# Ledger of designs, part 21: peptides against a protein of PDB entry 2AUS

Target 1, 323 residues: chain A of PDB entry 2AUS
Amino acid sequence: ADIKREVIVKDDKAETNPKWGFPPDKRPIELHIQYGVINLDKPPGPTSHEVVAWIKRILNLEKAGHGGTLDPKVSGVLPVALERATRVVQALLPAGKEYVALMHLHGDVPEDKIRAVMKEFEGEIIQRPPLRSAVKRRLRTRKVYYIEILEIDGRDVLFRVGVEAGTYIRSLIHHIGLALGVGAHMAELRRTRSGPFKEDETLVTLHDLVDYYHFWKEDGIEEYIRKAIQPMEKAVEHLPKIWIKDSAVAAVAHGANLTVPGIVKLNAGIKKGDLVAIMTLKDELVALGKAMMSTQEMIERSKGIAVDVEKVFMPRDWYPKLW

## One batch from the design tools (peptide; made by RFdiffusion4, then SolubleMPNN)

Design b1_p10_1_s2 (from b1_p10_1 with H3V S10K)
Fold by OpenDDE base, seed 5:
Structure b1_p10_1_s2 (fold): chain B 323 residues (1-323), chain A 10 residues (1-10)
Amino acid sequence: as target 1 above (323 residues)
Amino acid sequence: SAVEEAMLAK
């Protein structure tokens, strides 16, 4: 999520009409909710699906979806995309995750050995998905981006870990325990990050959502519920972006593929096949799509399909048809 | 409610 992507400008004279669209910061509260994502602090106990069902009930919503399953016993960052934004979770599923884990060792191990062995688990690891996973139980590689030991208290090891999506921390801890020669299990797990969503001032509980919805509906105070819901654009911050001309927005919002002439600016390092966010010049999410060209091809070519549009989010009427 | 049950379970 923290990959700084260079922005390459293709058309430095492109302007946007301030009368068109609804920038993320200028949405009326009802529209903000319709295009919202909650950075939920999932409590331990319930499933991620139960929590999504509760949010739907609390906020009187028809649709919602989560940005990646947390096990019942696991707490912390669960992005919940609302209503029209529900499908934005597709951008969050492949995003990196961070956890704080408590590992309990089944024997005594010198601290220096714990530190040395855990450092060897940084990088590529081989994992087998757990039995309860809907994923085919094939051996697969996963990246561990970093392991930070926070505390060692005898047999208890508290650590922060950054991982590729679909890395199983319980399996990681089991393998660390085997490498230490004593065995280990996961005592506690909290997710502290899911792509662009982290433990910050945007993290809210189910209790907060009840109170904030009450303040809005009964007291007319929208500030709390507005703050508790992030714009759907937050859920695509980690993706490579392509910013398009106002004249291309309505076409893409109707499901037309993005052609090269519609591009104003784009991130460096887009490869063919990448998931990309198509944005307006006001940083509104128009659509998600598959890049059909690299960044370099999108710069060098004057024509062709740049992005195969897979999912439109923007309503068709926010920008005028200019074709 | 399931939220109330989850809150009462604290």
Scores: peptide ipSAE 0.000, ipTM 0.484, DockQ to the pose 0.050
Fold by OpenDDE base, seed 4:
Structure b1_p10_1_s2 (fold): chain B 323 residues (1-323), chain A 10 residues (1-10)
Amino acid sequence: as target 1 above (323 residues)
Amino acid sequence: SAVEEAMLAK
């Protein structure tokens, strides 16, 4: 998620009409909710699906989806996409994750050895998905991006770990325990990050949502519920972006593929097959799609399909048809 | 390595 992407400008004269669309910061509260994502602090106990069902009840929503399952016992960052934003979770499922884990060792190990062995688990690891996973139980590699030991208290090791999506921390801890020769288990696990969503001022509880919804509905105070819900655009911050002309927005919003002439600016390093976010010049999410060209091809070509549009988010009427 | 052994023991 933290990969800074260069922005390449193709059309430096492209302007946007301020009267068109609804920038993420200018949505009426009802519209903000319709295109919202909650950075939920999932409590330990409930399933991620139960929590989504509760949010739907609390906020009187028809649809919601989560940005990647947390186990019942696992707390922390669960992005919950609302209503028209529900499908944005597809951008979050493959996103990197961070956890804080408490590992309990089954024997005494010198701290220096703990530190040395845990450092060796940075990089590529081999994992088999757990039985409860719908994923085929084949061995697969996963990246551990970093391990930061926060505290060692005898047999209890508190650590932060950044991982590729679908890395199983329980399995990592089991393997660390084996490597240490004493065995280990996961005592506690909290997810501290899911792509662009982290533990910050946007993190809210289910109780916060109850209170904030009440303040809005009963007292007319929208400020709290507005702050508790992030714009759906946050859920795509980690994706490569393509910004399009105002004249192309309505076509893409109708499900037309993005063609090269519609591109104003784009991130560097897009490859064919990448999931990309199609944005307006006001940083509104129009659609998600599959890149049919590299960044270089999108720069060099004058025509052709740049993005195969897979999921439209923007309503068809936010921008005029200019074709 | 102890890591490789632990990874292969699964």
Scores: peptide ipSAE 0.010, ipTM 0.535, DockQ to the pose 0.029
Fold by OpenDDE base, seed 3:
Structure b1_p10_1_s2 (fold): chain B 323 residues (1-323), chain A 10 residues (1-10)
Amino acid sequence: as target 1 above (323 residues)
Amino acid sequence: SAVEEAMLAK
């Protein structure tokens, strides 16, 4: 999520009509909710699905979805995409995650050995998915981006860990315990990041949502509920972006593939097959799609399908049909 | 590596 991507301008003369669309910061409250994502502090106890069901009830929503399951006992950052934004969670599923974990060792180990062994788990690790996962129980490689030991108190090791999506911290801790020779288990786990969502001022509880919805509905105060809900565009901040001409927006919003002439600017380093966000010049999310070209091909070519549009978010009427 | 062996053991 923290990787700054260079922006390459392909058409420096492209302008956008300020009357078209609804920029993330200019949506009426109802529309903001319809295209919203909550950075939820999931409590320990409930499942991620139960929490999503509660949010739907609290906010009187027809649909919502979460950006990646947390186990019942795991607290912390759970992005919950609302209504029209529900399917933006597909951008968050592959996003990196950070956790703070408490590992309990089953024997005494010198601190220097703990530090040395845990450092060896930075990089590529082999994991077997747990029995309860819908994923085929095949060995798979995952990346551990970093391990930061926060505290060592005898047999208790508190650490921060940044991981590739679908890395199992419980399995990691088990393997660390085996490598230490004493065994270990996960005592506690909190997710502190899910892609662009982190522990910050946007993190809200279920109680906050109840109160903020009440303030809006009963007192007419929309400020709190507005702040508690992030625009869906937040959920794609970590993706490579392609910004398109106003004349291309309606076509993409109708489900047409993005062609090279529609591109105004794009991030560097897009590869064929990457998930990309198609944006307006006002940073509105039009669609998610699969890059059919690299950044370089999108610059060099005059024609062709740049993005296979997989999921449209923008309504068809926000921009005029110009084709 | 002890890490790889630990990962392959279960």
Scores: peptide ipSAE 0.009, ipTM 0.553, DockQ to the pose 0.029
Fold by OpenDDE base, seed 2:
Structure b1_p10_1_s2 (fold): chain B 323 residues (1-323), chain A 10 residues (1-10)
Amino acid sequence: as target 1 above (323 residues)
Amino acid sequence: SAVEEAMLAK
């Protein structure tokens, strides 16, 4: 999520009509909710699915989905995409995660040895998914991006860890314990980050959502529920983006593939096969799709399919048909 | 390495 992507401008004269679309900051409250994502502080105890069901009940929603399962005992950052935004979770599933974990050692180990061994777990690790996972139990590599030891108190080790999606922290701690020769288990776990969603002012509880919905429905105060829900565009901040002409928006919103002439600007470093976000010049999410060209090919070519459109989010009527 | 040993122990 911290990857700064260069923006390459292909058409510096492209303008956008301010009367078309609904920019993320200008959506009426009902429309904002329909295209919303909650940065939920998941409590310990319930499953991620139970929490999503509660949000649907609290906010009177037909559909919602979460941006990656937290175990019942695990608290913290759970992105919950609402209604028409529900499928934006596909952008969050492959995103990196950060956790704060408490590891309990089953024997005494010198602090210098703890620090040395935990440093060796930065990089590629081999994991077998736990039996309770819906994922097939095949051996797979995962990246540990960083381990930061926060505190060591005897047998208790508090640490921050950044990991590739689908890394099991419980399994990591088990392997660290084996490497230390004494064994270890995960005492506590909190997720502090899921892609662009982190512990910040946008993090809200289930209790906050109850109160904020009440203030809107009973008192007519929209401010709190508006702040508690992020625009769906937040859920794609970490993806490479392609910005398109107003004349291309309605075609893509109808499910047409993006062709090279529709591109105004794009991020550097797009590869064929990458998941990309197709954006308007007002930073509205039109669709997610698979890049069929690299950034370089999208610059050099005059024609061809740039993006295979997999999922449309924008309604068909926000922009006029200009073809 | 301690990591390799821990990985082989599973």
Scores: peptide ipSAE 0.010, ipTM 0.511, DockQ to the pose 0.029

Design b1_p10_1_s3 (from b1_p10_1, 3 letters changed)
Fold by OpenDDE base, seed 4:
Structure b1_p10_1_s3 (fold): chain B 323 residues (1-323), chain A 10 residues (1-10)
Amino acid sequence: as target 1 above (323 residues)
Amino acid sequence: SAAEQAMLAK
């Protein structure tokens, strides 16, 4: 997720009209909410769906969606996309995750052995989806990007783990316990990251949302609720981006595919089939789509469909139709 | 490895 993508400029003369669109930081509060994502600290106990339902009630919303299920007992980072941003969760579902886990060992193991064995679980691991998962119960590989042991206290091992989406930490801990020869179980789990959303100053509780909404509605204080809601563009920070001409924005906002002439700049390393974010020159999310060309093809070609537009977010009227 | 064996254990 933290791979800095090089930006290749295709049209260095392209300008943007400051009067068009609504840049993420310049949205009126109502519009900010309509295109918002909450970095929610999900409490332990409720389901992710219950939490989304509560947010909808608290903020008087018609729709919302979450950026990847946390089990009832699991706390921490749950991105909740609001209203018109609801569909941006599709960018978050495949995103890498980080957790802090407490593993309880069922026997005494020397610390050096714990460290050595846990290091063997960095990289590709084999998992079977749990019974409760809608995923077919076939063996599959997943990537563990890193394991950082934070603390070892006898049989309790606190560790940070970065994983590919759909890695089951419970299963990882079970396998670590088997490899140690004593067995283990997951005592606690917190998600500390979901793609671009992490534990930072943007992390808010359900209680915070109640208070901040009250301050806005009853006291006219927008500041807190504004800070509690991230622009939907946050939810695509980890995706490769293509920035388009002002003249192309309205067409894409109408659901037209992005053609090569509309491209101003783009990230390096886009492959055919990649999920990409189509952005304005003001870093507004226009749409998500599937790359139909590589970065290199988008540079070299003068015409053709660069992106098959799958999900439009931007309203049709934010930019004028220039065709 | 002990890890591989554990992951392949049914």
Scores: peptide ipSAE 0.226, ipTM 0.886, DockQ to the pose 0.029
Fold by OpenDDE base, seed 1:
Structure b1_p10_1_s3 (fold): chain B 323 residues (1-323), chain A 10 residues (1-10)
Amino acid sequence: as target 1 above (323 residues)
Amino acid sequence: SAAEQAMLAK
């Protein structure tokens, strides 16, 4: 998520009308909620679906969705997309995850050996999905981006781990235990990151949401509930972006594919087939789509379909039809 | 490696 992407400008003279759209920082509170994502601290105990159902009840919402299941016993970062933003969770499903895990060893192992063996699990690993997973039970590769040992206390190993989406930490710990020769199990697990969402000042509890909603509805204080809800644009910060002309926004909001003439600026390194966020010049999310060209092709070509638009988020009326 | 053996054993 922290990958700084270079921005290539195609049209340096492109302006945006300040009267059109609703920039993330200028949305009225009701509209902010309709296009919101909560960085929820999921408690241990409930399922991710139960927690989403509670948020819907607390905030009086028709729909919501989460950015990747946490097991009942697992706490921490659960992005919950609200109302019209619900489908933005599709951007978070493939995003990297970070966890803090407590591994309990079933025998005594020297600390130097623990450190050496755990380092061998950085990089590409082989996993079989657990029986409870809807994923086909075939061997598959996953990336472990990093393992940081935080503490070793006898048989208890506390570590931070960054992983590719759909890496099973329980399986990783089991394999580490086998490699150590003594066996191991996952004692505790907390998710500390899900793509752009991390443990920071935006992390809120279910209790916080109850209180903040009460302050808004009963006391007329919007500040707390406004801060507790992130704009949906937060959920796409990790994606490559394409910024489009005001004249192209309404067409894309109606589900038209983005053509090359509509592009004002774009991130470097887009490949054909990448998931991309289509943005206005005010950093509003218009749509998600599949890149049909590379960044280089989008620069060199004067015409053609740049993005196959898959999911529209922006209302059709925020920008005028200019065609 | 011990890691590779562990991952292939299950």
Scores: peptide ipSAE 0.224, ipTM 0.891, DockQ to the pose 0.029
Fold by OpenDDE base, seed 3:
Structure b1_p10_1_s3 (fold): chain B 323 residues (1-323), chain A 10 residues (1-10)
Amino acid sequence: as target 1 above (323 residues)
Amino acid sequence: SAAEQAMLAK
């Protein structure tokens, strides 16, 4: 998620009309909520689905969805996409995750050996999904991007771990314990990151949401609830982006595929088949789609379908129809 | 590696 993607400009003269659309930071509060994502600090205890149902009740919402299940006992970063933004969670499901985990060893192991063995689990690992997962119980590879040991206290090992989506930390700890020869279990787990959502000033509790909604509805103070909800565009920060002309926005908002002439600028390194975010020149999310061309093809070609539009987010009326 | 063996044994 932290890799800055190069931006290639295809049309350096393209301008945007400031009167069209609603840039993320300029949405009225109701519209901001309709296109919002909460960086929720999920408490331990409830399921992710229960927490989403609570948010819907607290904020009087018709729809919401979460950016990847946390087990009941697991706390921390749970992105919850609201209303019109609900489908943006599809961008978050494949996103990398970070956790802080407490591993308890079932025997004494020298610290040097703990460090050495845990380092062997950086990179590609093999896992079988748990029985309770919606994923087929087949052996599969996953990436561990990094393991940072924070503290070793006898048999307790506190560590930070960055992982590919659908890596099971419980299984990782179990395998570490086997590799150490003593066995281990996961004592505690907190998710500290889900793609672009992390532990920062945007992280809010269910209690915060109750209070902030009350301040808005009863006291007319929107500031708190506004800050507690991120624009849906936050949920696509980690995706490769394609920025389009104002004249192309309405067509894409109607569900038309993005054609090459509509492209103003794009990220480098887009491959055919990649999930991409189609953005306005004001960094508004128009749609998610599948790249039908590479970045290079989108630069070199004068015509053709660049993106197969799968999920439209932007309302059809934010930009005028210019076709 | 001990890690590979641990991951393949289960």
Scores: peptide ipSAE 0.233, ipTM 0.891, DockQ to the pose 0.029
Fold by OpenDDE base, seed 5:
Structure b1_p10_1_s3 (fold): chain B 323 residues (1-323), chain A 10 residues (1-10)
Amino acid sequence: as target 1 above (323 residues)
Amino acid sequence: SAAEQAMLAK
């Protein structure tokens, strides 16, 4: 999520009308909720689906979805996309994850050997999906971005791990235990990050949501519930972005593909086939789509389809039709 | 590596 992307400007004279749209920081509370994502601290015990159902009841919502399943016994960062933002989970499912894990070793191992062997699991690893997963049980490669040992206490190893989406920490710990020659199991697991969502001041509990919704509905205090819900644009911060002219916004909001003349600025390093976020000049999410050109092709070409629009988020009436 | 052997054993 923390990949700094250069911004290339194609049209330095492009302006935006301040009367059009609803920037993420200027949405009325009802609209903010309709286009919101909660950074939920999932408790241990319930499934991710049960927690989403509870949020829907607490906040009186028609629909919601989560940014990647946590097992019942696993706590921590569960992004929950609300109402009109529900489909933004498409951007979060493939995003990298971070966990803090407690590994229990089944025998005594010198600390130097623990550190050396765990370092060998940084990079590409091979995993077989567990029986309980909806994923086909074939061997697959996954990336471990980093392993940071936090504490070693005898047979207990506390570590932070950054991983590609769909890496199984339980399987990783099992393989570490085999490599150490003594065996190991996962004692505890917490997810500390899911793409742009991390443990920070935006992390809220189910109890917080009950209280904050009550303060809004009964006491007229919207501040708490407003802070507890992030704008849906937070859920795409890790994606490459393309910013478009005001004149192109309504067409894309109606499901038209983005053409090259509509581009004002874009991130470097977009490849054909990448998932990209189409943004207004006010940093509003218009749509998600598939890049049909590289960044370089979008700079050099004067015409053509830049993005195949897959999911529209913006309402059709926020910007005028200028075609 | 010990890691590769552990991952290939299953």
Scores: peptide ipSAE 0.228, ipTM 0.891, DockQ to the pose 0.029

Design b1_p10_1_s4 (from b1_p10_1, 4 letters changed)
Fold by OpenDDE base, seed 4:
Structure b1_p10_1_s4 (fold): chain B 323 residues (1-323), chain A 10 residues (1-10)
Amino acid sequence: as target 1 above (323 residues)
Amino acid sequence: SAVEAEMLAK
């Protein structure tokens, strides 16, 4: 998520009409909710699906979806996409994750050895998905981006770990325990990050949502519920972006593929087959799609399909049809 | 609320 992407400008004269669309910061509260994502602090105990069901009840919503399952016992960052934003979770499922884990060792190990062995687990690891996973139980590699030991208290090792999506921390801890020769288990696990969503001022509880919804509905105070819900654009911050002309927005919102002439600016390093976010010049999410060209091809070509549009988010009427 | 009661009961 923290990969800074260069922005390449193709059309430096492209302007946007301020009267068109609804920038993420200018949505009426009802519209903000319709295109919202909650950075939920999932409590330990409930399933991610139960929590989504509760949010739907609390906020009187028809639809919601989560940005990647947390186990019942696992707390922390669960992005919950609301209503028209529900499908944005597809951008979050493959996103990197961070956890804080408490590992309990089954024997005494010198701290220096703990530190040395845990450092060896940075990089590529081989994992088999657990039985409870709907994923085929084949061996697969996963990247551990970093391990940061926070505290060592005898047999208890508190650590932060950044991982590729679908890395199983329980399995990592088991393997660390084996490598230490004493065995280990996961005592506690909290997810501290899911792509662009982290532990910050946007993190809210289910209780916060109850209170904030009440303040809005009963007292007319929208400020709290507005702050508790992030714009759906937050959920695509980690994706490569393509910004399009105002004249292309309505076409893409109707499900037309993005053609090269519609591109104003784009991130560097897009490859054919990448998931990309199609944005307006006001940083509104129009659609998600599959890149049919590289960044270089999108720069060099004058025509052709740049993005195969897979999921439209923007309503068809936010921008005029200019075709 | 009924929702709070469900949240506390689980």
Scores: peptide ipSAE 0.000, ipTM 0.491, DockQ to the pose 0.040
Fold by OpenDDE base, seed 1:
Structure b1_p10_1_s4 (fold): chain B 323 residues (1-323), chain A 10 residues (1-10)
Amino acid sequence: as target 1 above (323 residues)
Amino acid sequence: SAVEAEMLAK
């Protein structure tokens, strides 16, 4: 999510009609909810699916989905995509995660040895998914991006860890414990980040959602529920983006593939096969798709399919048909 | 909250 992507302008004369679409900041509250993502502070206890079912009841929603399962005992950042935004979670599933974990050692180890051994677990690790996971139990490599030791108190080690999606912190702690020679287990775990969603002013509890929905429905106060729900565009901030002409928006919203002439600007470093977000010039999410060209090919070519459109989000009527 | 209490009771 922190990758600053260069923006390459292909058409510097392209303008957008301010009367078309609904930019994230200009959505009526009902429409904002329909295209929303909650940065939920998941409590410990319930499953991620139970929490999603609760949000649906609280907010009177037909559909919702989460951006990556947290175990029942795990608290913290759970992105919950609402209604028409529900499928934006596919952008969040592959996103990096951060956790704060409490590791309990089963024996005494000098602090210097703890620090040295934990540093060796930065980089590539081999993991086997636990039995309870819906994931095929094959050995797989995962990246640990960083380990930051926050506190060491005897046998208790508090640390922050940034990991590739689907890294098991419980398994990491088990392997650290083996490397230390004393064994270890995960005492506590909190997720502090899921791609672009982190612990910030947008993090809300289930209690907050109850109160904010009440203030809206009974008191007519929209401010709190509006702030508690992020636009679906937040859920794609970490993806490479392609911004398209107003004339291409309706076609893509109908499920047409994006062709090279429709591109106004794009991020650098797109590779063939990358998941990309197709955006309007007003930063509205039109669709997710698979890049069929690199950034360089999209610049150099005058024609061809740039993006194979996999999932449309924008309604077909927000922009006029200009074909 | 009533929601948290109901979630903890399941």
Scores: peptide ipSAE 0.006, ipTM 0.514, DockQ to the pose 0.050
Fold by OpenDDE base, seed 5:
Structure b1_p10_1_s4 (fold): chain B 323 residues (1-323), chain A 10 residues (1-10)
Amino acid sequence: as target 1 above (323 residues)
Amino acid sequence: SAVEAEMLAK
């Protein structure tokens, strides 16, 4: 999510009709909910699936999905995509995660040794998934992007850790304990980030959602529920983007692949096979797809399939058919 | 512990 991507313009004369579409900041409240994502503070105790079921009941929704499972005992950032946005969670599953963890050591270790050994766990680590994981128990590499020790109190070590998706913090702590020679276990864990979703002013509880829905339905006050729900476009902020002509939007919304002539601007550094977000010139999410070309090929070529469209989000009628 | 208090405050 922290990777700044350059924007390369292919067509500097391309304009957008202000009468077409619904920009993320200008959706009526009902439409905003239909294309929304909640940055939920998941409480400890319930499963991520139970929490999603509760949100569906609170907000009277038919569909919702979460951006990556938190264990029952784990609290913190759980993105929950609503209704028409439900499938945007596929963009969040591969996204980096941050946690704050409490590690308890099984013996006394000098603070200097704790700091030195934990620093060695930055970079590539070898993990085996735990028995309770639905993932096949094969050895795999995972990236630890950073470890920041927050506090050391005797045998208790509080630290922040940024990791590749599907890194097991419990397993990391076990291996740190082995390297220290005394053993260790994970006492507490909170997720503080999931891709573009973090602990900020957009983080809300289940109690907040109950109150905010009541204020809207009974008191006619939509402000709180509007702020509690993010537009689905937030869930793709960490992806490379391709912005398309108004004339290409309806075709892509009907499930057509994006061709090179439809591109107005794009991010640098797209590789063949990357997951990309197809956007309107009003920053509306049209679809997710697989890049069939690099950024350079999309600039140099006049024709061809740029993106294999995998999942459409935009309704077919927001833009006119111009073909 | 101070560590537990900080963990609960985050």
Scores: peptide ipSAE 0.000, ipTM 0.341, DockQ to the pose 0.194
Fold by OpenDDE base, seed 2:
Structure b1_p10_1_s4 (fold): chain B 323 residues (1-323), chain A 10 residues (1-10)
Amino acid sequence: as target 1 above (323 residues)
Amino acid sequence: SAVEAEMLAK
């Protein structure tokens, strides 16, 4: 999510009509909710699915989905995409995650040895998914991006860890314990980050959502519920983006593939097969799709399919049909 | 789709 992507401008004269669309900051409250994502602080105890069901009841929603399962005992950052935004979770599933974990050692180990061994677990690790996972139990590699030891108190080790999506922290701690020769288990776990969603002022509880919905429905105060819900565009901040002409927006919103002439600007480093976000010049999410070209090919070519559109989010009527 | 054909013609 911290990857700064260069923006390459292909058409510096392209303008956008301010009357078309609904920019993320200008959506009426009902429309903001329909295209919203909550940065939920999941409590320990309930499943991620139970929490999503509660949000649907609290906010009177037909649909919602979460940006990657937290175990019942695990707290912290759970992105919950609402209504028309529900499928934006596909952008969050492959995103990196950060956790704070408490590891309990089953024997005494010198602090210098703890620090040395935990440093060796930065990089590629081999994992087998636990039996309780819906994922097939095949051996797979995962990246540990960083391990930061926060505190060591005897047999208790508090640490921050950044990991590739679908890394099991419980399994990591088990392997660290084996490498230390004494064994270990995960005592506590909190997720502090899921792609662009982190512990910040946007993090809200289920209790906050109850109160904020009440203030809106009973008192007519929209401010709190508006701040508690992020625009769906937040859920794609970490993806490479392609910005398109106003004349291409309605076609993509109808499920047409993006062709090269529709591109105004794009991020550097797009590869064929990458998940990309198709954006308007007002930073509205039109669709998610698979890149059919690299950034370089999208610059050099005059025609062809740039993006295979997999999921449309924007309504068909926000921009006029200009074809 | 018909829409895709219209876009490819531009």
Scores: peptide ipSAE 0.014, ipTM 0.488, DockQ to the pose 0.008

